# Ledger of designs, part 181: peptides against a protein of PDB entry 3HUF

Target 1, 320 residues: chain A of PDB entry 3HUF
Amino acid sequence: MWIIEAEGDILKGKSRILFPGTYIVGRNVSDDSSHIQVISKSISKRHARFTILTPSEKDYFTGGPCEFEVKDLDTKFGTKVNEKVVGQNGDSYKEKDLKIQLGKCPFTINAYWRSMCIQFDNPEMLSQWASNLNLLGIPTGLRDSDATTHFVMNRQAGSSITVGTMYAFLKKTVIIDDSYLQYLSTVKESVIEDASLMPDALECFKNIIKNNDQFPSSPEDCINSLEGFSCAMLNTSSESHHLLELLGLRISTFMSLGDIDKELISKTDFVVLNNAVYDSEKISFPEGIFCLTIEQLWKIIIERNSRELISKEIERLKYA

## One batch from the design tools (peptide; made by RFdiffusion4, then SolubleMPNN)

Design b2_p24_1_s2 (from b2_p24_1 with S1K Y6Q E19A R21Q E22A)
Fold by OpenDDE base, seed 4:
Structure b2_p24_1_s2 (fold): chain B 320 residues (1-320), chain A 24 residues (1-24)
Amino acid sequence: as target 1 above (320 residues)
Amino acid sequence: KLDEEQEALSEEEAEKAKAEQAAA
């Protein structure tokens, strides 16, 4: 989200979140959802227009800011952004940091992009929330992205957590739920004067982890916990691959179970399958190798003695 | 008149800000 602050108390010492929308900036406007009062004698009554666009799809993958447009309202001394005079028709900015100078005011408005990008685990929740979150200037999507800061887990009561949730946890993404999203939807009025009133996602995350026995105490308990082991991975997502990498596994990727020969079996400790393949191809499993799903692996990896448990299963099936 | 007043006010604020920065 965009946040503005200013030097010299021209914003009354307050930080403000700017959501997508249009703002008239000037000395003689009242702070509301479409106006920003700036307290300086050198600033025009109506000085500039700020327009923040909704996030693009590209912004979700790059973690780039919502586009920030600035237009001078035909003021005597103009407007500058990053020491450059704003053009007559206005200019658009994609920089994460903007120093906005209104006229000859010696104090600048500092606009900065706070990174917030929300990945959803399922398309239904994305469809429900994307519009509202985009109106907050928050990029949203389904696919894994290096720019993701938050992850909305799929809450199916009584089901195992998804691979997406497992991976989000291990990569230290803040896992959130619908309660946090609901709270975000209400902040528009309260954050006009104080950007610090944004809800703490870490509290939501801590509560999720505490109340769900499918999570270890920390990602550090699982990261590299299977260092030294080797697996073969079949018919898996990129997230599944990255998850196994974070466990410290040496990974071989195959297209079919038929690609697993005796030489490979001799070098591989176990085979990781998705649920569909595991259930459909049980009869076709190679002899002398341990096959399991990611969800089965996760149930082992969250245990304190995960290495011992995996070793026992490998030994059991290698000599069976 | 309004433009001259705004200019004078802008110069006054600029001088004040320089004085505050020099005193800090």
Scores: peptide ipSAE 0.044, ipTM 0.663, DockQ to the pose 0.072
Fold by OpenDDE base, seed 1:
Structure b2_p24_1_s2 (fold): chain B 320 residues (1-320), chain A 24 residues (1-24)
Amino acid sequence: as target 1 above (320 residues)
Amino acid sequence: KLDEEQEALSEEEAEKAKAEQAAA
C-alpha cells in the first residue's frame, strides 16, 4: 500500500494510505476517498492528480509497488517528483519512495510503499478475495513468492494444516484467516486520514497459533531442527522441497519408488512421500527405510524432542 | 494576480521553513 506523509504540517501531521484510485490534490479540496487536502498557501486550489493503479501479477512476485501516476493540473509552478518536473501529460513511477513537490512549496509530500502481498492456499479463497484485496493495493496469488508477507490458511475445523501453511509458517510469513480479511476490508474508509488505523495482522496470527496445537511456538523451534539428517523426497512440489530445506535436511529427489535403490537407501535416513503415494504404495515400501508423509513429519518436528523421535523411528525400521 | 500572490506566499513559506531549520 502507498502511504503519504509530509513535512511542515501540510498534511495536518497525518499519514494517509492511498489505495488504488484517483486523487485530486490541492489546497481547496476536502479530504475524502478521491481528494487530498494540502495546507499551503503556495499550492494551487487543485494542484495535481495522483492515480494509483491496482497491483499487477508481476507485483505479486516482485513485491513492487502499485504504479503511481502524477499529473500536474496546469499549475503555474508545476509539480516535481524526485526533483524532476512532471511532464505535461503526467508521469508514472514504480519507485518505492517518491518525494513530491507541489509548486514552490518548501515542504514535500513523501510517498512510500508498505509491502503487503497475500498468498492463498486454495484457488477458491483467492477467487473470493482477490478483487477486494487488489482494490486495497494488495497483490494476491497462489504460488509461493519471496515477496509474500501474509498467507491465508483455510480453516477447516479438525483438518490438519496443509503443506502450504506449514511452509508459510517456517518462512515467517504472517498467517491470517478470512476473519482478518473481513476486518481489513471494513477499515478501508477509516484509514483515509490515519494510516495508523490499519489493522495489525500479528494479533490475528498470534491468536491462530495460540489456538491451534498444530503450530509450534515459533518458526525458530523447527528451522534447522533436523540438521544432519538426510531424506529422499518424491519430486512433487516446490513448497515441500523448500519446507524440508528449512528443516535443515539434506534432500535427494526421486521420480518413483522404483528409483529408490540400495545406494540411495544407504545415504538416506527416511523417505518423505505425499499422502496419495503413501496410501497407495504402503505395501510396496522398500525394506530397511523409514517412509512417512509430510504431515507425519510435521507432527514429529513440532515436538520439542523431534530429533530423538525421528531417530527412534529410523532405528525401529532399520532393524525390523 | 493569483499567481503573483501565490509566488509571494511561496517565498514567505520558504523563508519561514529556513528560519525554523536554522533555529533547530
Scores: peptide ipSAE 0.056, ipTM 0.687, DockQ to the pose 0.068
Fold by OpenDDE base, seed 3:
Structure b2_p24_1_s2 (fold): chain B 320 residues (1-320), chain A 24 residues (1-24)
Amino acid sequence: as target 1 above (320 residues)
Amino acid sequence: KLDEEQEALSEEEAEKAKAEQAAA
């Protein structure tokens, strides 16, 4: 989201969130959803127009800002952004920090981008929330992204957490739920006057972790916890691979259980399977190898003695 | 007139800002 603040009390000492939309900026406008009052004698009654675009799909992957357009409203002294005069037709900016000078005002409006990119675990929730979040200037998507700051966990009572949720946790993404999204939707008007009213997701995250025994106390408890072990996995999801990498595993990939030969078995401590393959092929597992699901692995890695538990299961099946 | 007045006000505001920075 874009946040503006200014020097010299020209914004009355307040920070403001700018959502996607158009704003008239000037001395003789009243603060509302489409106007920004700037208190300076050197500023025109109507001085500039700010236009913030909705996030693009690219912004979800890059964590880049919503495009910020500035247009001077034919003022005598013009408008500058980052010491450059705004062109006659307006200019668009993708920088995360904008110093906006209105006319000869000695104080600048500082616009900065607060990165927030929300990943969804399922397409249904994305479809439900994407429009509202995009109108807040929040990029949304389903796929993993290095720019992802928040991950929406699907609260199904009694269900195991998904691989996406596991990975989001280990990569230190803030896990949120629908309650946080609801809260975000309510603050849109209130944050016009005070950007600090934007809800902090950390409280939601803390509550999720505290109230769900499927999470370890911290990602650090699991990261590299299986260092020195080797696994093979079916070449399926990138999130599954990245999850196993974060556990410190050496990973080999295969396309089918038939590709698991004696050489692979000799170098592999265990095989990680998805639920569908595990359930369908459990009767035909290769001899002498420990096979488990990611969910079964997760139940082990959240234990304090995860290494001992894994070692015990490996030994049990080698001698069986 | 309005533009000259705005220019004079801008200079006054700039001088005031410099004075405040020098006093801080």
Scores: peptide ipSAE 0.043, ipTM 0.664, DockQ to the pose 0.068
Fold by OpenDDE base, seed 2:
Structure b2_p24_1_s2 (fold): chain B 320 residues (1-320), chain A 24 residues (1-24)
Amino acid sequence: as target 1 above (320 residues)
Amino acid sequence: KLDEEQEALSEEEAEKAKAEQAAA
């Protein structure tokens, strides 16, 4: 989201969130959802127009800012952004930091981008919330992104957490739920005057982890916990592969259970399968190898003695 | 007239800002 602050008292000592939309900036306007009052005698009654665009699909993957357009309203002394005079038709900016000078005002308005990108675990929740979040200047998507700051977990009481949720947790992404999204929607008007009124997502995250026994105490308890073990997995999802990498596993990939030969078995401690393959082919598993699902592996990983537990299961099946 | 008044006010604010920075 864009946040503005200013030197001196020209913004009344307040920080303000600018959501996507159009703002008239000047000395003789009243602060509201479409106006920014700036207290300086050097500034025109109506001096500039700021236009913030909604996030693009590219912004979800890069964590880049919503486009910030500045137009001078035909003022005598003009407007500058980053020491450059704004052109007659206005200029658009994609820099994360903007220094905006209105006319001969000795104090600068500082605009800075605070990155927030929300990944959704399921398409239904994305479809429900994407429009509202985009109107807050928050990029949204389903695919993994290095720019992702928050992950929306689906609140299904009593269901196992998904692979996406497991991976988001290990990546140290802030896990949130629908209650946080509802809260974000209610504070939109209140944060106009004070950017500090933005809801704390970390409190939501702490409550999710505390109230769900399927999470370990920290990501650090699980990261590299299986270092030195080797697994084979069906080449199904990138998230599953990255999850196993974060556990410190050496990973081999195969396309079908028929590709699991004696050579692969000799190099592999266990095989990771998706639920559909595990349930359908359980009777046809190769002898002498431990096969499990990601969810079964996760149940072992969250235990304090995870390395001992997995070693016992491997030994039991090698000597059976 | 309005433009000259705004220019004079801008100079006064610039001098005040310099004085406040020198006193801080």
Scores: peptide ipSAE 0.045, ipTM 0.665, DockQ to the pose 0.068

Design b2_p24_1_s3 (from b2_p24_1 with S1D Y6F A8S E19A R21Q E22A)
Fold by OpenDDE base, seed 1:
Structure b2_p24_1_s3 (fold): chain B 320 residues (1-320), chain A 24 residues (1-24)
Amino acid sequence: as target 1 above (320 residues)
Amino acid sequence: DLDEEFESLSEEEAEKAKAEQAAA
């Protein structure tokens, strides 16, 4: 989201969130959803127009800001952004930091991008929430992104957490739920005047972790917890691969169970399978190797003695 | 008139801002 603040108390000492939309900026406008009052003798009654675009699909992957358009409203002294005069037709900016000077005002409006990118675990929830979140200037998507800051967990009582949720947790993304999204949607009007009123997702996250025994106390409890072990993986998602990497595993990949030869078995402590392969092939697993699903592995990893547990299972099956 | 007044007010504000920055 874009946040503006200003020097010299020209914004009345307040930080303001700029959601996607159009704003008239000037001395003689009243603060509302489409106007920004600036208190200075050196600015026009109606000085500039700011237009914040909705996030692009690219912004979800890059963590780039919503495009910020500035147009001078034919003022005597013009408008500058980052010391450059705004062109007659207006200019668009993708920089995360903008210093906006209105006319001869000695104080600048500082606009900065606060990154928030929300990943969804399922397409149904994305379809439900994406439009509303985009209107908040929040990029949304399904695929993993390095720009992802938040991850939406689907609340199904009694269901196991998904691989996406596991990976999001270990990646130190803030896990949120539908209750947070609802809350976030309701605060839009209240945060116009005070950016500090933006709801903190960390409280929601803490509550999710506290109330669900499928999470460890912290990501650090699991990160590199299996350092020194080796696994082979079959038909896993990218998230599954990254999850296993975050556990500190040495990973080999194979295309079919038939590719598991004696050489691979000799170098591998266990095999990680997806649920479909595990359920279909459980009768035909290679002898002398421990096979498990990501979900079964996760149940071991969340235990404080995960290394001992995994070692016992490996030994049990090597000698069976 | 309005333009000259605006310039004068702008200069006054700039001088005030410089004075505040020099006092900080």
Scores: peptide ipSAE 0.079, ipTM 0.722, DockQ to the pose 0.070
Fold by OpenDDE base, seed 5:
Structure b2_p24_1_s3 (fold): chain B 320 residues (1-320), chain A 24 residues (1-24)
Amino acid sequence: as target 1 above (320 residues)
Amino acid sequence: DLDEEFESLSEEEAEKAKAEQAAA
């Protein structure tokens, strides 16, 4: 989200969130969803227009800012951004930090980008929320991204957490639910005067972990917990592979169960399968190897003695 | 219509600007 603050009390000592939209900036306007009052005698009554665009698809992967357009409203002394005079037709900016100077005002408006990028696990939830979140200047998507700050889990009572949720937890994203998204949607008006009124996602995350026994206390409890073990995985999702890597596993990939030969078995402690393959092909599993799903592996990993548990399962099947 | 802009800063704005520049 874009946040503005200013020196010399010209914004009344308050920070303000700028959502996607158009703002008239000047001395003689009243603060609302489309106006920013600036208190200075050196600023025109109506001085500039700020236009913030909705997030692009690229912004979801880069964590970059919504495009920020500035236009001078035919003032005597003009408008500058980062010491450069704004052109007659306006200029657009993608920098994360903007110093905006209005006329001869000695105090600048400082605009800065606070990164918030929300990944969804469920495409239906993305379809439901994407438009509203984009209107808050929040990039959204389904695919894994290094720019993601938050991850939306589907709140289905009694359902197992997904691989996406497991991976989001281990990569230290803030897991949120639909209740947080609802709250975000309601604060849009209140944050006009004070950007500090934005809801804290960390409190939502803490409550999710506390109320769900499928989460360990921290990602650090699981990261590298299976160091020294080797697995084979069906070449499926990138998230599944990265999840197993974060557990400290050495991973071999295969394309079909038929590719699991004696050589692969000799080098592998267990085989990780997706639910569909596991359920359909149970009868055709190679002899002498432990096969499990990621969800079954996760149930072992969240236990305090995960290494001992997995070792016992490996031994049981090698000697069976 | 060109919006009205004051040609000079107030004494208060000038003093605040000097104070902030001296603190930087």
Scores: peptide ipSAE 0.093, ipTM 0.745, DockQ to the pose 0.067
Fold by OpenDDE base, seed 3:
Structure b2_p24_1_s3 (fold): chain B 320 residues (1-320), chain A 24 residues (1-24)
Amino acid sequence: as target 1 above (320 residues)
Amino acid sequence: DLDEEFESLSEEEAEKAKAEQAAA
């Protein structure tokens, strides 16, 4: 989201979130959803127009800002952004930091981008929330992204957390739920006057972790916890692969259980399967190898003695 | 002249800003 603040009390000492939309900026406008009052004798009554675009799909992957358009409203002294005069037709900016000078005002409006990119675990939740979040200037998507700051966990009572949730947790992404999204939807009007009213997702995250025994105390407890072990996995999802990498595993990939030969078995401590393959192929598992699901692996990893537990299971099946 | 008045007000504000910066 874009946040503006200014020097010399020209914004009355307040910070403001600018959501996607159009704002008239000037000395003689009243602060509302489409106007920004700037208190300076050096600023025109109506000085500039700011237009913030909704997030693009690219913004979700890059964590880049919503496009910020500035147009001077035919003022005597013009408008500058990052010390450059705004062109007659207006200019668009993708920089995360904008210093906006209105006319000869000695104080600048500082606009900065607070990165927030929300990944959803399922398409249904994305479909429900994406429009509202995009109107807040928040990029949304389903796919993993290095720009992802938040991950929406579905609250299904009694269900295991998904691989996506596990991976998001280990990546130190802030896990959030529908309650946080609901809260975000309510703040749009209140943050016009005070950007500090933007809810902190960390409190939601803390509550999720505290109230769900499927999470370890920290990502650090699990990261590299299986260093020195080797696994083979079915080449199904990138998230599953990345999850296993974060555990410190050496990973071999295969396309079918038939590809598991003696050489692979000799180099592999265990095989990680998805639930569908595990359930369907359980009777046809190769002899002498420990096969488990990611969810079964996760249950081991969240234990303090995860290395001892996994070693015991490996030994049990090698000598069985 | 509204433009001259505006310029004079802008200069006054610039002087004030310099004074505030010098006092800080």
Scores: peptide ipSAE 0.086, ipTM 0.724, DockQ to the pose 0.068
Fold by OpenDDE base, seed 2:
Structure b2_p24_1_s3 (fold): chain B 320 residues (1-320), chain A 24 residues (1-24)
Amino acid sequence: as target 1 above (320 residues)
Amino acid sequence: DLDEEFESLSEEEAEKAKAEQAAA
């Protein structure tokens, strides 16, 4: 989201969030959803127009700012952004930091981008929330992104956490639920005057982890916990592969259970399968190898003695 | 002239800002 602040109390000592939309900026306007009052004798009554665009699809993957447009309203002394005079038709900016000078005002308005990018675990929730979140200047999507700051978990009581949720946790992404999204929607009007009123997602995250026994105490308890072990996995999901990498596993990929030969078995401690393949092929598993699902693996990893548990299961099947 | 008044007010504010920065 864009946040503005200024020196010399010209913004009344307040930090303001600029959501996507259009703002008239000047001395003789009243603060509201479309106006920014600046207290200076050195600026015009109506001096500039700021326009914040909604996030692009590219912004979801890059964590880049919503486009910031500045237009001077035909003022005598003009408007500058980053020491450059704004053109007659206005200029657009994608820099994360903007120093905006209105006329001869000795103080600048500082605009800075605070990155927030929300990944969803399922398409249904994305479809429900994407429009509202985009109107807050928050990029949204389903695919994994290095720009992702928050991950929306479905609050289904009694369901196992998904691979996406497991991976988001290990990546140290802030896991949130629908309750946090509802809260974000309600504060939109209150944060116009005070950016500090933005709800803390970390409190939501702490409550999710505390109230769900399927999470370990920290990501650090699981990261590299299986270092030195080797697994084979069906080439089905990039998130599953990255999850197993974060556990410290050496990973071999295969396309079908029929590709699991004696050579692969000799270099592999266990095979990781999806639920559908595990349930359908359980009777035909290769002899002498431990096969499990990601969810079964997760249940072992969250235990304090995960390495000992995995070792016992491997040994049990090698000597059977 | 409205323009001269505006310029004089702008200069006064700039001097005040410099004085506040020098006193801080």
Scores: peptide ipSAE 0.087, ipTM 0.726, DockQ to the pose 0.068

